# Designs tried in a protein design run: peptides against a protein of PDB entry 2Q3Z. Part 84

Target 1, 272 residues: chain A of PDB entry 2Q3Z
Amino acid sequence: YVLTQQGFIYQGSAKFIKNIPWNFGQFEDGILDICLILLDVNPKFLKNAGRDCSRRSSPVYVGRVVSGMVNCNDDQGVLLGRWDNNYGDGVSPMSWIGSVDILRRWKNHGCQRVKYGQCWVFAAVACTVLRCLGIPTRVVTNYNSAHDQNSNLLIEYFRNEFGEIQGDKSEMIWNFHCWVESWMTRPDLQPGYEGWQALDPTPQEKSEGTYCCGPVPVRAIKEGDLSTKYDAPFVFAEVNADVVDWIQQDDGSVHKSINRSLIVGLKISTKS
Target 2, 254 residues: chain A of PDB entry 2Q3Z as posed
Amino acid sequence: YVLTQQGFIYQGSAKFIKNIPWNFGQFQDGILDICLILLDVNPKFLKNAGRDCSRRSSPVYVGRVGSGMVNCNDDQGVLLGRWDNNYGDGVSPMSWIGSVDILRRWKNHGCQRVKYGQCWVFAAVACTVLRCLGIPTRVVTNYNSAHDSNLLIEYFRNSEMIWNFHCWVESWMTRPDLQPGYEGWQALDPTPQEKSEGTYCCGPVPVRAIKEGDLSTKYDAPFVFAEVNADVVDWIQKSINRSLIVGLKISTKS

## One batch from the design tools (peptide; made by RFdiffusion4, then SolubleMPNN)

Design b2_p15_8_s3 (from b2_p15_8, 7 letters changed)
Fold by OpenDDE base, seed 2:
Structure b2_p15_8_s3 (fold): chain B 272 residues (1-272), chain A 15 residues (1-15)
Amino acid sequence: as target 1 above (272 residues)
Amino acid sequence: DDNLRTQYPIGSEPP
């Protein structure tokens, strides 16, 4: 979780699980320095350097900063996400084989965002950075991963009388989604929530105004404690959301139907 | 196989 530099990331779908090799490379030359640069260009540092630096001893604080800085949303972060297969002006997310090249490109281009990433790229880079900073971290993959946009723990589809989805698919379920889990104590929480904490660097929803997510205790998610900071409802929904169909009938009436065929969440954690 | 290597919303085709 700290010492291993090569590992695997799970991709594919729930029915067709695939893994790819990934070079995290946290101990390669210059990578730690790049991680420190990442911290030094984060918005909190720019706002108040002394305060930011004083908090860097906290894995909770650092984890949250890294979650925000791995994506380039809101800041001089590392990666720009793209999901439309238009990667001609950059590098296809599928082309990356490790975190090192990404981080080096980011630094060497004046902390300019690297094009492009998808979830596993974000997660892998975050994993590298966190490991560099001494935080045990692993990449996790969740199949049928829900993106709840309105914080109701539901994925809602609007359907016509024929069952066809209507309107813009704002809420969705990813075939797979990756994030990281980091091991840390949580002195900011009640006892018992030490251990693995979920952090999601893929820019999905804003947390306290920034595209970041976590840390949230994996235990809290498992137990359904949605009051636990940070972002417990969102992470919970990724793995546990119910799917609801709002079906409009011919007479204009709308019926609520629980979709039990779409099962959200199948999480796989890596051992290395 | 690109459908195993990229993200997409379920129920839709890969980009």
Scores: peptide ipSAE 0.446, ipTM 0.897, DockQ to the pose 0.541
Fold by OpenDDE base, seed 5:
Structure b2_p15_8_s3 (fold): chain B 272 residues (1-272), chain A 15 residues (1-15)
Amino acid sequence: as target 1 above (272 residues)
Amino acid sequence: DDNLRTQYPIGSEPP
């Protein structure tokens, strides 16, 4: 999980699983230096360099910083996300074949955000950075991945009498979503939560004011311990949310219906 | 095959 430089990332859908090769390249020339630059331009360093540096021995702290810095939201982070198929002023997310080119572009352009990424690009870059910093890390793909916006552990669709979705689709289910899991001890938690920790660098929701997510023990998610920092409810919902339809009837009444046809979550973890 | 290579909300067409 630290030594492997080439691997696969899972994409597609639950019914049609696809993988692509990816060069993580954590040992290629200059990549470690770029990872250190990433730490040195993070908001916490800029606010208090001494405090930030004193905490870099903690993989919990570093993991959280990296999850925030891989996206360019709120800071001088690496990647700008885009999902509308308009990539003419940058590089299509589907064009990337490894993390090295992305990181080098970012550094060589004065830490200017790289256009563009989607979830697997964010996850892959985070994986490279964390591995460079000596943290065992793997990319994870979750099919039918929920984005719970209001932390109620539900994906809620509003529908008219014809079943058509109404309003904004801020809460939704992705065909697939990628994040990373890193191996850490958790001295900041009660005993038993050491092991794989979920981190999500794709900018989906703010955590403590920053677009970042985790680390949260995979065990906590599995056992439903939503009080566990960081961001347990959000990550839990990604893999376990229930889907609810609010259906407006002809008479103006609203009916609540559990949507049992939409099953959230099918997680695949890589072996390297 | 872009529908297998990009993210989109389920229930909608890929971009």
Scores: peptide ipSAE 0.451, ipTM 0.895, DockQ to the pose 0.547
Fold by OpenDDE base, seed 3:
Structure b2_p15_8_s3 (fold): chain B 272 residues (1-272), chain A 15 residues (1-15)
Amino acid sequence: as target 1 above (272 residues)
Amino acid sequence: DDNLRTQYPIGSEPP
């Protein structure tokens, strides 16, 4: 999880699983230096360098910083996300074959955001950075991954009488979503939550005002302990949300229906 | 295979 520089990332759909090769390249020349630059331009460092540096021995702290800095939202982060298939003014997310080129481009252009990434690109770059910093990390893929926007652990669709979804989908289920899991102790939590921690660098929801997510113990998610920091409800919903249809009738009545055909969550973890 | 290489909301056509 630290030593492997090349691996696979799972994509596709639950029915049609696909993998792509990815070069994480955490040991390539200059990559560690770029990771250190990433830490030195993070908002917490800019606010109080001494405090930030004093906390870099904590993988919990560093993981959360990296989660926020891999995306360019709110800071001088690495990647700008885009999902509308309009990538002409940058690089298509599908074109990347490794993290090294992305990180080098970011650094070489004065820490300007790199266009563009989607979830696996964010996750892969985060994986590279965390591995560089000595934190065992793996990329994980979740098929039928829910994006809960209102923290109610539900994906809610508003439908007309014909079953057609109305308006812009605020909440959605992705065909797949990638994030990372990092191995660390959790001295900030009660005993028993050491081990794999989920971190999500894709800008989906703000956590404490910043587009970041985690770390949250994988165990907490499995056991349904939603009080566990950080962002347990959001990560839980990604893999466990229920789907509800609000069906509007012509007479203005609304019927609530549980959608059992849309099953959220099928997580695959990489072995290296 | 583009639909297998990019994210899209379920129920929507891939971009």
Scores: peptide ipSAE 0.448, ipTM 0.894, DockQ to the pose 0.548
Fold by OpenDDE base, seed 1:
Structure b2_p15_8_s3 (fold): chain B 272 residues (1-272), chain A 15 residues (1-15)
Amino acid sequence: as target 1 above (272 residues)
Amino acid sequence: DDNLRTQYPIGSEPP
């Protein structure tokens, strides 16, 4: 989880699981320096360098900073996400074969955002950075991954009487989503939450005003303890949300129906 | 093959 530079990332769908090789390259020349630059351009450092540096001994703090800095939202972060298949002014997310080229491009262009990434690219870059900083980290793939926008632990679809989804589908379920899990102690929490912590660098929801997510104990998610910081409800929903259909009738009435055909969450962890 | 390499909402066609 720290020493391996090459690994696999799981993609595809729940029915058709596929993996791709990925070069994390945390020990390649210059990568550590780039990771340090990433820390030195984060908003917390710019606001108070001394305070930021004093907290870098905490993997909880560093993990949260990295989660925010891997995406370019809100800061001088590494990657710009794009999902509309229009990548002509950059690099297709599907073209990347490793984290090293991405990080080098970011640094060599004055910390300008790299175009483009999707979830596995964000996760892989975060994995590289965290490993480089000495934090054991692995990429995780969750199939049928929910994006809950209103923190009610539900994915809600509005449907007409014919079952057709209405609206913009603000809440949705991804075919797959990737994030990282990092091994760390949690002295900021009650005992028992040491171990794997989920961190999600893909910009999905703001946490304390910044597009970042975690760390949150995997154990807390498994046990349904949603009071633990950080972002337990959101991560919980990614893997456990229920799906509800609000069916609009012609008479103006709305019927609530639990959708049991859409099952959220099938998480797999990589060993390398 | 692209449907295995990119993200999309389930129930939608891959881009």
Scores: peptide ipSAE 0.451, ipTM 0.897, DockQ to the pose 0.556

## One batch from the design tools (peptide; made by RFdiffusion4, then SolubleMPNN)

Design b2_p16_1_s1 (from b2_p16_1, 8 letters changed)
Fold by OpenDDE base, seed 3:
Structure b2_p16_1_s1 (fold): chain B 272 residues (1-272), chain A 16 residues (1-16)
Amino acid sequence: as target 1 above (272 residues)
Amino acid sequence: NPLEQLPIGEQAELER
């Protein structure tokens, strides 16, 4: 989780699981220096360098900073996400084979955002950075991964009488989604929440005003402790949300239906 | 691209 530089990232769908090789490259020349630059350009450092530096001994603090800085939302972060299949002015997310090229491009272009990433790219870069900083980290893939936008632990679809989804999808289920889990103690929480912590660098929802997510104890998610910082409800929903269909009939009536055909969450972890 | 992250509905269509 720290020493391995090459691994696999799982993709595809629950029915058609795929994987790609990925070079994390945390020990390649200059990568550690780039990770340190990433810390030195984060908004908290720019606001108060002394305070930021004093907190870098905390994996909890650093993990949250990295989660925010791997995406370019809100800051001078590494990657710009794009999902519309229009990647002509950059690099297709599907073209990346490792984190090293991404990080080097970011640094060499004056910490300008790299185009483009999707979830596994964000997760993989975060994994590299966290490993560089001495935090045991692995990439995790969750199939049928929910994106709950309104924090109600539901994915809600509005449908017409024919079952067709109406309007723009504010909430959705991904075929797969990737994030990272990092091993750390949680002295900021009650005892028992040490171990794997989920962090999600893909910009999905804001946490305390910034596109970041976690760390949240995997145990808390498993046990349903949604009061645990950070972002337990969101991460919980990714793996456990229920799906609800609001079906509008021709007479204007609305029927609520639980969609039992869409089962959210099938998480797999890698050994490297 | 079958490796791309997609909404589940779109993925299902691609897999058919």
Scores: peptide ipSAE 0.288, ipTM 0.796, DockQ to the pose 0.543
Fold by OpenDDE base, seed 1:
Structure b2_p16_1_s1 (fold): chain B 272 residues (1-272), chain A 16 residues (1-16)
Amino acid sequence: as target 1 above (272 residues)
Amino acid sequence: NPLEQLPIGEQAELER
């Protein structure tokens, strides 16, 4: 998980699983230096360099910083996300074949955000950076991945009497979503939460004021311990959220219905 | 693009 430079990222849908080859390239020339630059331009370093540097021995701290810095939200991060199919002023997210070109472009343009990324691009770049920093990391794909915006562990759809979804979907389910899992101890938690930790660099929700997510023990998610830092409820919802339909009736009343046809979560972890 | 990240509703339309 540290030594492998080439791998596959799973994409598509639950019904049509696909994958693409990806060059993580963590050992290519200059990549480690770029990763160090990433740390040196993070908001915590800029605020207090000594404090930031003193905490870099913690993979928990570093993982959280990297999660925030892979996206350009709130900082001089690497990638700008875009999902509206208007990529003419940059590079289509679908055109990337590895992390190296992205990181080099970022550095060579004065740490300006690279256009554009989607979930697997964010995850792959984070994977590269974390591996460079000596943290065993893998890309994970979750099919039918939920985005819970109000932390109630539900995906809520408002529907008319005919079952048609009304208004813009604030909460949604992605065909797939990618993030990373990193292996680390968790001295900041109760015993038993060492091992794989989920980190999500795709800017979805703010955590403590920054678009970052995790680390959260995979075990905590599996066992439903939502009190576990960081961001356990959000990550839990990505893989376990229930779907609820609020159906408008003719009389103006609203009926709550559990949608059992939309099953959230089918996680695939990479083996290399 | 079948590899693009999309809401499941839009994906379903593409799969039909």
Scores: peptide ipSAE 0.298, ipTM 0.803, DockQ to the pose 0.543
Fold by OpenDDE base, seed 2:
Parts: sequence; C-alpha cells; structure tokens
Structure b2_p16_1_s1 (fold): chain B 272 residues (1-272), chain A 16 residues (1-16)
Amino acid sequence: as target 1 above (272 residues)
Amino acid sequence: NPLEQLPIGEQAELER
C-alpha cells in the first residue's frame, strides 16, 4: 500500500467491470518534493504556516489537506475536473496513465491546475501523494455511486404518471466513482475507528467550506454511524443511498415510491 | 469512451 508504485484502477460499470493499469510512481525522482510543495501551497499553510506545519504529523490532518488540494477548487490544487467530453484545451482524463506526469505538469507550470481529471484521476493522484507522504493508501471504486446533494441520504427523481423523469436530474448516480482509503489511527474519535479511512478528492460537495471529503472511518460507514467526522453522511450515501421516485399522479397528487431497480453501491477495494 | 465516468442514465444509453 505504500511501496507499490504500479497498480490497477477499476472502471466501467457494475455490469461491465473494467480496469486500467496506473503508475502511481510515489518514489520517482522529484515526486516527494512536489508533494511537499502541495502542502506548502495549501490554504491552511498560507493562512498560518506554523499551525499547518505543526499538524502535519497527523495523517488525519494531512489526508484532509490532500483531499482538498488534489482538486483545484478553492485553491492552487492539482487537477481541474471536466465531464463534458470537451478536452481540446488540455489532456483528456482518459489519456492519463499515471500520476507522475500530472504532478510534474502541475509543479512545472507554477502550481497551475492541470486539465483535466475525472474521479479515478483525482483518486490516483491522491493515492500517489498520500503514499509518498508515508500513508498507506489504496484506490477504491464504487459502482452505481450516488451523489447526494441535499444531505438526505436519498437520490430523488421526479416522475410523471408514466414514470418518465421530469426535467433535469437534481441528483445522480455515477456508473462508477473512485476515491481512496488510507490507513490511519483516529485519536480524534472514539476507540475502534482506526483502520481504513475514506477520502474523496473529487470535487463533489463542500466540507467545511472546501471541496474535500473525509477522512471517515470505513467502519463507521459500514456500521451506519453517520455522526462520525468527516462527511460520514455523504460517503454513506455514495454506497448506500436509497433511490426514491416522486411520482405525480393524474389528479395532481404525488406518490413516494422506493425504486428497487436502482441499487446504489458496489465497492471494490484493491489489494495493492 | 467506455472508461469515462458517466451518469447512470448516460451509461445505459451507451450500452444500448
């Protein structure tokens, strides 16, 4: 989890699982220096360098910083996300074969955001950085991954009397989503939550004002402890959200129906 | 691209 520099990332869909090889390259020349630059340009360091540096011994703190800095939202982060298949002014997310080139490009262009990433790219870069910093980390893929936008643990669709979705979907389910899990103790929590912690660097929702997510104990998610910091409800919803259809009837009434055909969540953790 | 992250609805369309 720390020493492995090459691995696979799972993609595709639940019905058609695919994988790609990825070079994490956490020990390649100059990568550690780039990771340190990443820490030194994070908003917390810029606000109070002494305080930030004093907290870098905490993998919880560092993990959260990295989660925020891998995306360029709200800071000088590494990657700009894009999902509209218009990548002509950058590099297609599908073209990347490793984290090293991304990190080098970021650094060499004065910490300017790299175009472009999607979830597995964000996750892979985060994995590289965290491993480089000595935190055991793996990339995780979740198929049928929910993006809950209103913090109710539901994916809600509005449908007419014929079952057709009305208007634009306010919430969505991804065919797959990737994030990372890092091994760390959680002295900030009650005993028993040490171990794998989920961190999501893809900019989906803000946490405490920043596009970051986690760390949250995988155990807490598994056990349904949504009070556990950080961002337990959001991560829980990614893997366990219920899908609800609000069906408008001919008489104007609305009926709530649980959509049992759309099953959220099928998480695969890598061995490496 | 079959490896691209897509909303489930769009994925279904691509698989058809």
Scores: peptide ipSAE 0.085, ipTM 0.705, DockQ to the pose 0.549
Fold by OpenDDE base, seed 5:
Order: C-alpha cells, then structure tokens, then sequence
Structure b2_p16_1_s1 (fold): chain B 272 residues (1-272), chain A 16 residues (1-16)
C-alpha cells in the first residue's frame, strides 16, 4: 500500500467491470518534492504556516488537506474536473496512464490546474500523494455510486406520469466512482475506528466550506454511525442511498415510489 | 466509452 508503484484501477459498470493499469509512481524522482509543494500551497499553510506544519504529523489532518488539494476548487489544487466530453483544450481524462505526469505538469506550470480529470484520476493522484507522504492508501471503486446533494441519504427523481424525469437532475448515480482509503489511527474519535478511512478528492460537495471529503472510518460507514467525522452521511449515501421516484400525475397528485431497480453501491477495494 | 464516468442513465443507453 505504500511501496507498490504500479497497480490497477477498476472502471466501467456493475455489469461490465473493467480496469486500467496505473503508474502511481510515488517514489519517482521529484515526486516527494511536488507533494511537499502541494502542502505548502494549501490554504491552511498560507493562513498560518506554523500551525499547518505542526499538524502534519497527523495523517487525519494531512489526509483532509490532500483531499482538498487534489482538486483545484477553492485553492491552487492539482486537477480540474470535466465530464462533458469536450477536452480539446487539455488532456482527456481517459488518456492518463499515471499520476507522475499530472503532478509534474502541475508543478512545472506554476501550480496551475491540470486539465482534465474525472473520479479515478482524482483518486489516483490522491493515492500517489498520500503514499508519498507515508500513509498506506488504496484506490476504491464503487459501482452505482450515489451523489447526494442535500444530505438526506436519498437520490430523488421527479417523474411525470410516463416515467420521464422532470427538471434538472441535481442528484445522480454514477456508473462508477473512485476514491481512496487510507490506513490511520483516529485518536480524535472513540476507540475502535482505527483502520481504513475513506477520503474523496473528487469535488462533489463542500465539507466545512471546502471541496474535500473525509477522512471517515470505513467501519463507521459499515455500521451506519453517521455522526463520525468527517462527512459520514455523504460517504454513507455514496454506497447506501435509497432511490425514490416522485411520480407526478396529471391531476396534480404525487405518488412516492421506491425504485428497487437502481441499487446503489458495489464497492471494490484493491489488494495493494 | 466504457471507461468514462457517466450518469447511470447515460450508461444504460450506451450498454443497449
């Protein structure tokens, strides 16, 4: 989880699982220096360098910083996300084969955001950075992954009498989504939550005002302890949300229907 | 592209 520099990332769909090889390259020349630059340009360092540096001994703190800095939202982060198949002014997310080129491009261009990433690219870069900093980390893929925007643990669709979705699809289910899990103790929590912690660097929702997510104990998600820091409800919803259809009839009545055909969550963890 | 991250509705159309 720390020493392995090459691996695979799972992609595709629940019905058609695929994978790609990925070079994490956490020990390639210059990568550690880039990771340190990433820490030194984070908003907390810029606000109070001494305080930020004093907290870098905590993998909880560092994990949260890295989650925020891998995306370029709110800061001088690494990657700009794009999902509209218009990548002509950058690099297609599907073209990347490793984290090293991305990190080098970011650094060499004055910490300007790299175009473009999607979930597995964000996750892979985060994995590289965390491993480089000595935190055991793996990439995780979740098929039929929910994006809950209002923290109600539901994916809600509004439909007409014909079953057609009405209005803007604010909430959605991804065919797959990737994030990372890092191994750490949680002295900030009650005993028993040491182990794998979920971190999500893809900019989906703000956490305490910043596009970051986690760390949250995988155990807490599994047991449904949604009070656990950080972002337990959001991560829980990614793997466990229920899908609800609100069917509007022509007479103005609304019928609630549980969508049992859309099952959220099928998580696959990598071996290393 | 089966490697691209897509909303489930769009993915279903591609898989047909």
Amino acid sequence: as target 1 above (272 residues)
Amino acid sequence: NPLEQLPIGEQAELER
Scores: peptide ipSAE 0.236, ipTM 0.769, DockQ to the pose 0.570

Design b2_p16_1_s2 (from b2_p16_1, 6 letters changed)
Fold by OpenDDE base, seed 4:
Structure b2_p16_1_s2 (fold): chain B 272 residues (1-272), chain A 16 residues (1-16)
Amino acid sequence: as target 1 above (272 residues)
Amino acid sequence: DDNEQLSIGEYAELEK
């Protein structure tokens, strides 16, 4: 989880699982230095360098910083996400084969955001950075991954009387989503939550005002402890959300139906 | 681009 530089990232769908090879390259020349630069340009460092540096011994703190800094939202982060299949002014997310080139591009261009990333790219870069910083980390793929925007643990679709989805589909289910899990103790929590912690660098929702997510104990998610920081409800929803259809009839009446045909969450953790 | 690798959040795609 720290030493492995080559690995696979699972993609595709629950029915058709695919994988791609990925070079994490955490030990390649200059990568550690880039990771340190990443820390040095984070908003917390810019606000109070001394305080930020004093907290870098905490994998909880660092993990949260990295989750925020891998995306360029709200900061000088590494990657700009894009999902609209318009990548002509950058690099297609599907073109990346490793984290090293991304990180080098970011650094070499004055810490300008690299175009473009999607979930597995974000996760992979985060994995590289965290490994560089000595935090055991693995990429996780979750199939049928929910994106809950209102923290109600539901993916809600509005449908007309014909069953057609209405609205902007703000809440959604990804065919797959990737994030990372990092091994750390959680002295900031009650005992028992040491171990794998979920971190999500894909800019899906803001956490405490920043596009970051986690760390949250995997155990907390498994046990349904949604009070556990950070972002337990969101991560829980990614793997456990129920899908609800709100069916509006022509008379204006609304019927709530739980869509059991859509099973959210099939998490696969890498073994490397 | 390999559209099959693209993260898709459209409900209709999941119902296939």
Scores: peptide ipSAE 0.024, ipTM 0.625, DockQ to the pose 0.343
Fold by OpenDDE base, seed 5:
Structure b2_p16_1_s2 (fold): chain B 272 residues (1-272), chain A 16 residues (1-16)
Amino acid sequence: as target 1 above (272 residues)
Amino acid sequence: DDNEQLSIGEYAELEK
């Protein structure tokens, strides 16, 4: 989880699982230096360098910083996300084959955001950075992954009498979503939550005012302990949300229906 | 969008 530089990332759908090879390259020349630059341009360092540096011995702290800095939201982060299939002014997310080129481009262009990334690109870059910093990390793929925007652990759709979705469908389910899991102790939590911690660098929701997510113990998610920091409800919803259809009838009545045909969450962890 | 390379999942697509 630290030493391997080449691996695979799972993609596709639950019905048609695919994978791509990925070069994480955490030990390639200059990559560690780029990771250190990433830390040195984070908002917490810019606000108070001494305090930030003193906390870098904590993988919990570093993990949260990296989660925020891999995306360019709110800071001088690495990647700009785009999902509309219009990538002519940058690099298509599907074209990347490794983290090294992305990180080098970011640094070489004065820490300007790299265009473009999607979930697996964000996750892969985060994995590279965390491994560089000595934190055992793996990429995780979750099929039928929910994006809960209002923290109610539900994906809600409004439908007319014909079953057609109404509105802009702000909440959504990804065919697949990627994030990372990092191995660390959690001295900031009650005993028993050491081990794999979920971190999500894709800018989906803000956590304490910043587009970042985690670390949250995988055990807490499995056991449904939503009080555990950080961002347990959001991560829980990614893998366990229920889908609810609100069916609007012509007479103005609304019928609630739980969609049991759509099951959220099928998580696959990589071996390395 | 039904492109498997994208991380976009449409509800109707997931119901198939």
Scores: peptide ipSAE 0.024, ipTM 0.625, DockQ to the pose 0.330; fails the geometry check
Fold by OpenDDE base, seed 2:
Structure b2_p16_1_s2 (fold): chain B 272 residues (1-272), chain A 16 residues (1-16)
Amino acid sequence: as target 1 above (272 residues)
Amino acid sequence: DDNEQLSIGEYAELEK
């Protein structure tokens, strides 16, 4: 989890699982220096360098910082996300084959955002950085991954009497989504939550005002402990959200129905 | 081959 520099990232869909090779390259020349720069340009460091540095011994703290800094939202982070297939002014997310080039480009251009990333790119770069900093980390893929935007643990669709979706979908389910899991102790939590912690660097929702997510114990998610910091409800929803259909009837009444045909969440973790 | 409820964002161009 720390020593492996090459691996695979799972993609595709639940029905058609795919994977791509990825060079994490956490031990390649200059990568550690770039990771340290990443820490030194994070908002917390800029606000209070002494305080930030004093907390860098905590993988919980560092993990959360990295989650926020891998995306360029709210800071001088590494990657700009884009999903509209318009990548002419940058590099297509599908073109990347490793984290090293991304990190080098970021650093060499004065910590300017690299165009472009999607979930697996964000996750892979986060994995590289965390591994470089000595935190055991793996990329995970979740198929049929829900993006809960209103924190109700539901994906809601509005339908007419014929079952047709009405208007634009406010919430969505990705065919797949990637994030990372890092191994760490959680002295900030009750005993038993040490182990794998989910961190999501893809800028989906803000956590405490910043586009970051986690760390949250994987165990807490499995056990349904949504009170566990950080961002347990959001991560829980990614893998366990219920899909609700609000069906409008001819008489104007609305019927709530659980959509059991659409199953959220099928998580695959890598062995390394 | 995904249903209408699924969003094909990542790798959309390759999975169509």
Scores: peptide ipSAE 0.023, ipTM 0.616, DockQ to the pose 0.195
Fold by OpenDDE base, seed 1:
Structure b2_p16_1_s2 (fold): chain B 272 residues (1-272), chain A 16 residues (1-16)
Amino acid sequence: as target 1 above (272 residues)
Amino acid sequence: DDNEQLSIGEYAELEK
């Protein structure tokens, strides 16, 4: 998980699983230097360099910084996300075949955001950076991945009397979503939460004011311990959220119904 | 091909 530079990223849908080859390239020339630059331009370093540097021995701290810096939201991060299929002023997310070109472009253009990324691109770049920094990391894909925006562990749809979805869908279920899992101890938590930690660099929700996510123990998610930092409810919802339909009746009343046809979560962890 | 790799938040089943 540290030494492998070539791998695959799973994509597609639960019904049709696909994969693409990806060059993580964590040992290619100059990549480590770029990763160090990434740390040196993060908001915490700019605010207090001494404090930031003193905490870089913690994979928990570094993981959280990296999850925030892989996206360009709120900082001088690496990638700008875009999902509207309008990529003419940049590079289509589907065009990338590795992390190295992305990181080099970022650095060579004065740490300006690279256009464009989507979830697997964010995850792959984060994986490269974390591996460079000596943290065992893998990309994971979750099919039917929920995006809970209000931390109630539900995906809520409003429907009219005919069952048609009303209004803009704020909460959604992705056909697939990618993030990373990193192996680390968690001295900041109770014993037993060492091991794989989920980190999500895709800018979906803010955590403590920054578009970042994790680290959160995979064990905590599995066991439903939502009190564990960081961002356990959000990550839990990605893989376990229930779908609820709010159906408006003829009399104006609203009926709550659990949608059992929409099952959230099918996680695949990469082996290389 | 590109559409299959694009992250999509909607399914036909959502309309049911």
Scores: peptide ipSAE 0.020, ipTM 0.599, DockQ to the pose 0.319

